Peptides against a protein of PDB entry 4CIC. Designs and how they scored, part 18

Target 1, 148 residues: chain A of PDB entry 4CIC
Amino acid sequence: KVSTKGHYGVQAMFDLAQHFGEGPVSLKSIAERQGLSEPYLEQLIAVLRKAGLVKSVRGAQGGYILAREPRDIKVGDIIRVLEGPIAPVESVSQDDPEHSLKFDFSVTKSVWEKVKKSIEEVLDSITLADMLKDAEEAQMAQGYMYYI
Target 2, 147 residues: chain B of PDB entry 4CIC
Amino acid sequence: KVSTKGHYGVQAMFDLAQHFGEGPVSLKSIAERQGLSEPYLEQLIAVLRKAGLVKSVRGAQGGYILAREPRDIKVGDIIRVLEGPIAPVESVSQDDPEHSLKFDFSVTKSVWEKVKKSIEEVLDSITLADMLKDAEEAQMAQGYMYY

## One batch from the design tools (peptide; aimed at target 1 E83)

Design b2_p13_5_s1 (made by RFdiffusion4, then SolubleMPNN; its pose is not in this set)
Fold by OpenDDE base, seed 4:
Structure b2_p13_5_s1 (fold): chain B 148 residues (1-148), chain C 147 residues (1-147), chain A 13 residues (1-13)
Amino acid sequence: as target 1 above (148 residues)
Amino acid sequence: as target 2 above (147 residues)
Amino acid sequence: MYDDILTLPGDGP
């Protein structure tokens, strides 16, 4: 399950992709378009910037831009930055020592590794450019439905 | 991400699969083998029983058994019972109304649907019988390393 | 280390 952080992070990165080449976008404008709180978005953008996926531009027309072209940013890259390595199972919190017997049964571990690999393959197969293309296709399809 | 509940639920179901055909297994014995607390396991088993994946047997030699053969129980079935529908993204809890603007941007939703489908395909491709086979193969491989 | 990408909703209390 992608966390809320990963979900909104992909939305914010996609918003920046839609404006790629148009110059810096303000956090306020991203927040408004994506239905995010500006403080929450600021936290996400700080992480994404530190990872080199986003650049900040200073000045009166400052804001944020993608640090790379949309085709060079995978969804998997965004998720790894925001959530860390793609893990299929929550690490059982160390806090309950009675439950903390990680019987890492090798067989159950192998199931989760298969799930992990499958998720990684999907997320690494999708770029922000692919998402832009899908958005354009969806808009065209909607446009045709209003004319029929 | 599979929750702790899903993870331990699969372990408990796998333990029952290892003993399938041998009769009822006590919760205590499952808990001991799988490193689970008995109260936690009782909660898991209650859900699994209600879903018809596990049966309870009464009596002095009572306990639990799989309700179906190991080949007829997918890992996906266990996860769906314990965690509900496989969702690739946490539903943003309705509790923060300021964040609750589900701008379900159709494109981001499509990414998560692709992830969901991929997870479902994997989990529905693995049965408890497949897990038993993998365990046997792993034991044989260990046995050959000691010779 | 099972790193935390896919959080299934924990049973909140």
Scores: peptide ipSAE 0.037, ipTM 0.780, DockQ to the pose 0.349; fails the geometry check
OpenDDE base, seeds 1, 2, 3, 5: peptide ipSAE 0.036, 0.034, 0.034, 0.036; ipTM 0.775, 0.781, 0.774, 0.783; seeds 1, 2, 3, 5 fail the geometry check

Design b2_p13_5_s2 (made by RFdiffusion4, then SolubleMPNN; failed a check: too like the target's own chain; its pose is not in this set)
Amino acid sequence: MFDDAIELPGEGP

Design b2_p13_5_s3 (made by RFdiffusion4, then SolubleMPNN; its pose is not in this set)
Fold by OpenDDE base, seed 5:
Structure b2_p13_5_s3 (fold): chain B 148 residues (1-148), chain C 147 residues (1-147), chain A 13 residues (1-13)
Amino acid sequence: as target 1 above (148 residues)
Amino acid sequence: as target 2 above (147 residues)
Amino acid sequence: MFGDAITLPGDGP
């Protein structure tokens, strides 16, 4: 599963992408539109800001903006920032290095590495701009269903 | 992350694949070879048996065998049995269906569906027979490094 | 008891 953190992070970044070029968006407005708790969103935005994916704007119309154009932000970039490297398996090796070294898990490890690579390829193939386009296409398709 | 359950399940099934055709393997021997706790392995094997991926053999040389040939068991089959459907996101929709319905998460959902599909395709492309072959190739490569 | 499905990157504990 993508963690709740990754999922909500992508939602928040997508909300910022939808408002890209319109100026700063308040955390409150993002939280309301995305069904997120504002305190949780603050934590996500803090991480995303530190990673340089979002910028804070100060002032009466302050808030957050994307630090880059939607086309220059991959879903994979968001996930890597929030969750770290795509690790398909918890490295059981971190807690007891001595026991994990005895079993040649090389083959099983290779399965998970293939899964990792596949996930990375998918997430790195999708930008926030692609998501915006998909949203526009979906909205047009809904609009046509009301006219039929 | 693949759950510990999925990871250990694949390891246990791979151990059974390595012994396929040699007769029943004891849970103790699997646990020892795979670095698993025997009680945890018993739980995994119970699920895998119920799903028809493994068979129990009774008697003095009793234990477990694969229920199918290694070529007929995908890694995806093992994962689906142990973990259920590959869900790339916890369906936030299960805890509060009313709030999850209001936001057209259709686009975000589509991202996770793409990820799901990709994972499924990979896991369904790998059989226990493929894993056996990879192990043999790795063992041969190690053997050549000693000469 | 929803089984822990394959978690994507970042399912920290």
Scores: peptide ipSAE 0.038, ipTM 0.778, DockQ to the pose 0.139; fails the geometry check
OpenDDE base, seeds 1, 2, 3, 4: peptide ipSAE 0.036, 0.036, 0.037, 0.037; ipTM 0.771, 0.778, 0.771, 0.774; seeds 1, 2, 3, 4 fail the geometry check

Design b2_p13_5_s4 (made by RFdiffusion4, then SolubleMPNN; its pose is not in this set)
Fold by OpenDDE base, seed 5:
Structure b2_p13_5_s4 (fold): chain B 148 residues (1-148), chain C 147 residues (1-147), chain A 13 residues (1-13)
Amino acid sequence: as target 1 above (148 residues)
Amino acid sequence: as target 2 above (147 residues)
Amino acid sequence: MFGDALTLPGDGP
């Protein structure tokens, strides 16, 4: 599963992408539109800001903006920032390095590395701009269903 | 992350694949070879048995065997049995269906569906027979490094 | 009891 953190992080970044070029968006407005708690969103945005994916704007119309164009932000970038490296398996090796070294888990490890690579390829193939386009196409398709 | 359950389940099934055709393997021997707790392995094997991926053999040389040939068991089959459907996101929709319905998360959902599909394709492309072959190739490569 | 399915990167504990 993508963590709730990764999922909500992508939603928040997508909301910022939808408002890209319109100026700063308040955390409150993002939280309301994405069904997120504002305190949780603050934590996500703090991480995303530190990673340079979002910028804070100060002032009466302050808030957050994407730090880059939607086309220059991959879903994989968001996930890596929020969750760290795509690790398909918890490295059981971190808690007891001595026991994990005895079993040649090389083959099983290779399975998980293949899964990791596949996930990375998918997430790195999708930008926020691709998501915006998909949203526009979906909205047009819904609009056509009301006219038929 | 693959759950510890999925990870250990694949390890246990791979151990059974390595002994396929040699007869029943004891849970103790699997646990020892795979670095698993025997009680935890019993729980995994119970699920795998119920799903028809393993068979129990009774008697003095009793234990477990694969229910199918290694080529007929995908890693994806093992994972689906142990973990259920590959869900890339916890369906937030299960706890509060009313709030999750209001936001057209269709686009975000589509991202996770793409990820799901990719994971499924990978896991369904790998059989226990493929893993056995990879192990043999790795063992041969190690053998050549000693000469 | 929904099984912990394949978690994408960053499901830390």
Scores: peptide ipSAE 0.037, ipTM 0.777, DockQ to the pose 0.139; fails the geometry check
OpenDDE base, seeds 1, 2, 3, 4: peptide ipSAE 0.035, 0.036, 0.036, 0.036; ipTM 0.770, 0.775, 0.771, 0.771; seeds 1, 2, 3, 4 fail the geometry check

Design b2_p13_6 (made by RFdiffusion4)
Pose (drawn by RFdiffusion4):
Structure b2_p13_6 (pose): chain A 133 residues (1-84, 100-148), chain B 132 residues (1-84, 100-147), chain P 13 residues (1-13)
Amino acid sequence: KVSTKGHYGVQAMFDLAQHFGEGPVSLKSIAERQGLSEPYLEQLIAVLRKAGLVKSVRGAQGGYILAREPRDIKVGDIIRVLEGSLKFDFSVTKSVWEKVKKSIEEVLDSITLADMLKDAEEAQMAQGYMYYI
Amino acid sequence: KVSTKGHYGVQAMFDLAQHFGEGPVSLKSIAERQGLSEPYLEQLIAVLRKAGLVKSVRGAQGGYILAREPRDIKVGDIIRVLEGSLKFDFSVTKSVWEKVKKSIEEVLDSITLADMLKDAEEAQMAQGYMYY
Amino acid sequence: EAELEAEKEELDS
């Protein structure tokens, strides 16, 4: 199960990545395109801004823009920002979960926002029918 | 975060794997060795039994034993047993989570209870210091 | 730091 914060955090950062070249966009516009609640988004952006992943701009077309290029933002970076008598007895079971954790970390560090932009172009495109192989 | 059911399901199955050659063990003994609540374990075992992963034996010193050899039980098998207008718009974000799900499935399908038994032996051993 | 942690707890709510 993916947490609301992970899903919305990545959605919002991806929406900003899709508008990076065009410039700042309002939070309202992000919420509208992504189907997110504006109050929740406001709180999410606040953390991402403190983390240096997004920045605010004071322009007419003020609003928010990625603070780093999409190629320099791993999905794992976003997740890491949002996340927060005695004896030793080794647990093999826990070691299995450590392997699960490591594999997740590997996948999320292997994908950048730029990679997601490339995938978005390829998957939602249109073309003449003869070109589908 | 790993659910209580995944953690305890795998713990209990691994305890049974550690006692597979010796024979049946009581649920109380599993709960004691693994630090588990007996009521929760009983509910857990009932599902595992229905799925053919464990079997009850009448015996005298009877109890429960794995229904398949450890080498034939993947950790993923255990997890799968315990787990249970319109328009299309592709979500690249959801595709990322699908990739995460695939990697987890791959890790859990690559490890059997036999693999865990081998790892348990190697990691919790003692030997002359010169062999480290 | 405490403020940031509080903001993260809000996301968990």

Design b2_p13_6_s1 (made by RFdiffusion4, then SolubleMPNN; from b2_p13_6, 8 letters changed)
Fold by OpenDDE base, seed 3:
Structure b2_p13_6_s1 (fold): chain B 148 residues (1-148), chain C 147 residues (1-147), chain A 13 residues (1-13)
Amino acid sequence: as target 1 above (148 residues)
Amino acid sequence: as target 2 above (147 residues)
Amino acid sequence: DEELKRLLELLDE
């Protein structure tokens, strides 16, 4: 399950990837295309910029660009920046001290670690370039459906 | 995403797997071993029973048993029962009607569908019997570390 | 646990 933050972060980065090489894109234009509020997008972009995935361009034609080529940005990189490391199951031990029988059910923890690893592998296997290619293929398929 | 419900559901089912063939286990004993409240466990067991993963045994030595052998219950089966189908990322479109530019970002949806599929494959690859084996191996390894 | 819980919460939506 990707948080709304991760979801919108990937959308914003994908929008920047679609405009890669065309110059800086305004936050307003990204927000409009992606259906995001500008204030929310500002927060996302600030985090992504601090992590070095996005660059700000100053001036009248200012805005944002990807800091790297789309092929060099994994979806996993975006998610890690926005959500942090795909956290290991931290033991629910903190809030109710009395029932803290820390039975480290190591086996159940192992199941969730396997799930986590699988998610990381999937997200690290997808780049923004892969997403661009998928979008182009989908657009071509839709175009063919209207002409038949 | 495995909710707290899914996590504790797997723990409860694993506890029943550890006692499989030994007869019925009381909810109290499961709750104590797994660090769960009895009322919460009652809710989980009710759902699991309705789904046919658990059976109730009546009588003085009554309680619960697995309805199937541990090898015939996948972790994925437990999660599907408790959480429903590993829900596709339902588009956040419902609550704020004004910004419902449903740009079906089909591409971003596809990323999350791939993640979902991967989770399902992992959870469907693990049975309660596999978990039992892993627990036995871990106990043996700990036993060897103390000698 | 918290991050997996978050990830799991993210998968439930």
Scores: peptide ipSAE 0.230, ipTM 0.777, DockQ to the pose 0.075; fails the geometry check
OpenDDE base, seeds 1, 2, 4, 5: peptide ipSAE 0.230, 0.224, 0.214, 0.222; ipTM 0.779, 0.781, 0.779, 0.776; seeds 1, 2, 4, 5 fail the geometry check

Design b2_p13_6_s2 (made by RFdiffusion4, then SolubleMPNN; from b2_p13_6, 7 letters changed)
Fold by OpenDDE base, seed 2:
Structure b2_p13_6_s2 (fold): chain B 148 residues (1-148), chain C 147 residues (1-147), chain A 13 residues (1-13)
Amino acid sequence: as target 1 above (148 residues)
Amino acid sequence: as target 2 above (147 residues)
Amino acid sequence: EEELERLLKLLDE
């Protein structure tokens, strides 16, 4: 499961990308467009804001904006913020030196590491700008289907 | 989750691969080597057997063997058997024609589909024979460090 | 283990 949190986090960030350069958007407007509850979205936005991916704008026309251009935000960046590291580098806890580095060379561990690496590579290869482009292409394709 | 089931399923299949050609191995011996409970391993082996990845041998020296050569079993095959399809093709339930094909062209859905495809490609690129080779190479490397 | 479980849980939904 891309956690519900990761899924909706990417949706919320994509909504902000679609409105990038148009000024701040309200949480209410994002929630309505993305089918999210406002309280849930507020929690997601708080995390994303703390990580520096989103900015809050104050005032009568206040709301939220992307903190960076869509091309400078990877899907992997969003997921890491919401879910934590995709591959936990097991921080070698420094503590007990005497427990023999059983390099549990688990051949099985290496398989899962390859899977993790592949996921990271995919998520880091996709930006919000790429998603915007894909959305535009899909809208164009749908427009052509109605004319046939 | 590569569920605990997927993880231990791959371990059990790898143990059988290490003993391929040596005859049947007991569930007890696999459980001891892989740190698994016998009852849990029995459940895994039952599923793997039903899928045709493992064979049961009867008799005093009975046990389990791989049903195919290690080179002919992908990690992806094991995971699909234990977890089901990695990408569930949402079977379009035939029922209600009137619900408008909202092509929920969720650009977000396409991202997750790319991730799923990548996982499948990785798991289908690794055979039990590849894992055996990796284990041999690692043992050789450890042997050189102790000298 | 826990993170792979988390990631795969993330994918199964």
Scores: peptide ipSAE 0.267, ipTM 0.795, DockQ to the pose 0.076; fails the geometry check
OpenDDE base, seeds 1, 3, 4, 5: peptide ipSAE 0.237, 0.240, 0.222, 0.228; ipTM 0.794, 0.793, 0.793, 0.793; seeds 1, 3, 4, 5 fail the geometry check

Design b2_p13_6_s3 (made by RFdiffusion4, then SolubleMPNN; from b2_p13_6, 9 letters changed)
Fold by OpenDDE base, seed 5:
Structure b2_p13_6_s3 (fold): chain B 148 residues (1-148), chain C 147 residues (1-147), chain A 13 residues (1-13)
Amino acid sequence: as target 1 above (148 residues)
Amino acid sequence: as target 2 above (147 residues)
Amino acid sequence: DEEYQELLEKLDE
């Protein structure tokens, strides 16, 4: 499962992709467009910036930009930065160490590894550029439906 | 992500698959072999039984059996029973209704739908029979490494 | 800030 953090992180990165080449975007404007709290977005952007996916621009027209072109940022890259390695199973909270007899049943583990690999392949196959294209196609399709 | 419930559910079902055709297995024996608490396993088995994946056998040699052959039970079937529909995104708890401006950003939703589909395809491609075969192959491989 | 941390914790549970 993608966490809320991963979900909103992808939304914020997509917002920056939509404005790529237009200059820096304020956190406030991203938060307003994406329905995020500004403090939460600030935390997300801080992580994304530290990972080198986003750049901060200083000045009166300051804000944030993508650090790379949308085609060079995979959804998988965003998720890995925000959530770490894609785990197919929620980490059983280590807090019950005694019953964590991790029966490392090798076969069950292999099932989850296959799921993990599949998720990674999907997320690594989608770039922010692909998302931009899909958005454009959806807008055009809606525009044509209004003209019919 | 598969929940702990889904993970342990697959383990319990796999234990029953390993004993398929040998008669009913007690919850205690499954719990011991799989490292599960008996009360937790009882809850899992109750759900699996209600869904028709497991049968209860009554009597002195009572316990549980698979309701179908291992080849007829997909991992995806087990997960759907225990967790419901495979959701790629954790449900944002509805409790913050105000900021749940679900910007239903159609494009972001489509990404998660692709992930969902991929997970479903993988889990529906694996049966308990496939898991049994993989276990047998792994045991044979280990046996050959000791010689 | 605390409510948001609680929401995040519930999502990690």
Scores: peptide ipSAE 0.021, ipTM 0.773, DockQ to the pose 0.093
OpenDDE base, seeds 1, 2, 3, 4: peptide ipSAE 0.020, 0.020, 0.021, 0.076; ipTM 0.766, 0.774, 0.771, 0.781; seeds 2, 4 fail the geometry check

Design b2_p13_6_s4 (made by RFdiffusion4, then SolubleMPNN; from b2_p13_6, 6 letters changed)
Fold by OpenDDE base, seed 1:
Structure b2_p13_6_s4 (fold): chain B 148 residues (1-148), chain C 147 residues (1-147), chain A 13 residues (1-13)
Amino acid sequence: as target 1 above (148 residues)
Amino acid sequence: as target 2 above (147 residues)
Amino acid sequence: EEELEELLEKLDE
């Protein structure tokens, strides 16, 4: 599962991708478009900026831009920055020294590692550019539905 | 991500799978082997029993058994029973009526739906029998490393 | 880590 932080972080990054090449976007405008509080968005953007996914632009038209092109930012990169390594289960540090517990733990751990790997593969297969394309296709499809 | 409930539920079900065909297993013995509290395990087993994945056996050697063979129980079945539908993200019910928000929400939602589908496919591809086989292979590999 | 745990717990509710 993706946290609320990951969810909103991807939304904020997607908003920046939609405006890529148009210049800096204010946090206020992102917050308004994405239905986020500005203070919450500031925290997200601070983390994303520190990770080098977002740049701050100073000046009268100051704000934020993507630090890289949308095609060079995977959803997995955003999630790893905001949530850390995609862990399928919290490390149940059961330091139970009994040998039987270690073995059963290893098999169940392997299930969760497979889930983790699958999530990582999916998220690393999707770029912000892919999301932009999907948005354009959806908008075109909606436009055609109104003309029929 | 799988909850602690899902994690321990799979462990408890795997313990029952390891003892499948040996008769009823006491909750106490499962709790001891899996490092779980008995009260917590009782809650998990109650849910799993209600869902028809586990059966209670009455008597002097009473306890619990799998309701089906390990090959007929997917990890996904256990998780769906304990956690409900595998949701990748909580339904951000952003009832924000603005058209732009709906569109952006739809694209981001599609990402999470892909993640959900991937998780479901993985968990539905693994049975308790597969886990038993993996355990046997791991035990054999450890045995060969000591010789 | 702890905030992620709490967020994961909320996602399971």
Scores: peptide ipSAE 0.073, ipTM 0.772, DockQ to the pose 0.096
OpenDDE base, seeds 2, 3, 4, 5: peptide ipSAE 0.159, 0.024, 0.071, 0.024; ipTM 0.785, 0.766, 0.775, 0.768; seeds 2, 4 fail the geometry check

Design b2_p13_7 (made by RFdiffusion4)
Pose (drawn by RFdiffusion4):
Structure b2_p13_7 (pose): chain A 133 residues (1-84, 100-148), chain B 132 residues (1-84, 100-147), chain P 13 residues (1-13)
Amino acid sequence: KVSTKGHYGVQAMFDLAQHFGEGPVSLKSIAERQGLSEPYLEQLIAVLRKAGLVKSVRGAQGGYILAREPRDIKVGDIIRVLEGSLKFDFSVTKSVWEKVKKSIEEVLDSITLADMLKDAEEAQMAQGYMYYI
Amino acid sequence: KVSTKGHYGVQAMFDLAQHFGEGPVSLKSIAERQGLSEPYLEQLIAVLRKAGLVKSVRGAQGGYILAREPRDIKVGDIIRVLEGSLKFDFSVTKSVWEKVKKSIEEVLDSITLADMLKDAEEAQMAQGYMYY
Amino acid sequence: SAGATITLTAGAS
């Protein structure tokens, strides 16, 4: 199960990555394109802004833009920002879950917003039919 | 975050793997060694039994034992047993989560109860200090 | 039988 915060955090950061070259976009526009609740997005952006992942701009086309290029933002970075009598007895079971955790960390650190932009171009494109191999 | 059911399901199955050669053990004994609630364990075992992962034995010192050898039970098998107007728009974000799911499935399918038994022996051993 | 065994991402800030 993926948390609401992880899914919406990545969605919103990806939407900003898709508009990075064009410039700032409003939060309302992000919510509209991504099907997100504006109040929830406002709270999410506030954290991402404090973390230096997004920045606000005061222009006519004010609004929000990524604070770092997409190639310099791993999906794992976004997730890390959003997340917060005695004796020793080793648990092999816990060690299995540690291996699961490590693998997830590896996958999320291997993907940047730039990689997602490239995948988005390839997967949702159109072309003459002869070119599908 | 790991669910209570995944954690306790794997704990209980591993306890049975540690007692596979010795024979059946009671559910009370599993609950005691693993720090589990007996009611929750009983419900858990019932599903595992229906799935053919554990079996009950009448015996006298009877109880429960693995229904398959540890080497033939993947951690992923245990998890899989316990778990249960229109348009298309591709989501690259969802594709990321699919990759996460795939990697978890791969890790859990690569580890058997036998692997856990071997790891348990190696990690919880004692030996002369010169051999470290 | 039940929901997913793993919940991602973990707790919030």

Design b2_p13_7_s1 (made by RFdiffusion4, then SolubleMPNN; from b2_p13_7, 10 letters changed)
Fold by OpenDDE base, seed 5:
Structure b2_p13_7_s1 (fold): chain B 148 residues (1-148), chain C 147 residues (1-147), chain A 13 residues (1-13)
Amino acid sequence: as target 1 above (148 residues)
Amino acid sequence: as target 2 above (147 residues)
Amino acid sequence: VFGDILTLPGDEV
């Protein structure tokens, strides 16, 4: 499972991608469109802004924009910013050096490292631009279903 | 991160795989070798037994064995038994049908479905026999470093 | 935090 934080972070970034080039989007409007609480979204946006994925725009039409083009933001970038490094397992304390445990630990660790790598590869293969394209294609497909 | 439950479940099953064909292993011995609490291991083994991945053997040398050969148990099988279906996201309640949210929801859902599929493919590609082989190869490599 | 199977580091549940 992706964390709620990662899930909603990707939704919020995708909403900003849909409005890319249209100017600043208010947190309220993102929260309403994405079904998010505004306070929760504020926390997510603060982290994303600090990481340089989002910019705050000041003024009467102030709000947030993507700091980079949708093609230059991977889903993996969003997840790493929000969740930190994709670690496959919580660091089981390395502290007990002596016994047969070390070897079994190494093999099980390698399984989770393979899982981690696979997740990273998938998330790094998807940009916000890819998501925008998928959205457009799905809207077109739904539109054609109503004309048949 | 893999859940602690999934992690320890795979460790316990791997310990049973290392002793496959040697007879029943006590929960105490598994707990000691894997650095697990015995009560926690008992809960894991109960679930794994109910799913038919582990068998309980009765007697003076009673304990647990793998119910299938290590080659016939995927890591994915262990994880699905312990954690249920690999869901990429907690089911965000599908309940609000009307708005523009449906489409955005569909696209984000597809991302997580891709992640799910990738995890499933990896976990289903690794058997306990593969883990045993990797362990043997790593022991041999360490042995050669001392010569 | 990745849900039941995968938790990301630093996600407080």
Scores: peptide ipSAE 0.109, ipTM 0.808, DockQ to the pose 0.309; fails the geometry check
OpenDDE base, seeds 1, 2, 3, 4: peptide ipSAE 0.101, 0.102, 0.096, 0.100; ipTM 0.801, 0.809, 0.802, 0.806; seeds 1, 2, 3, 4 fail the geometry check

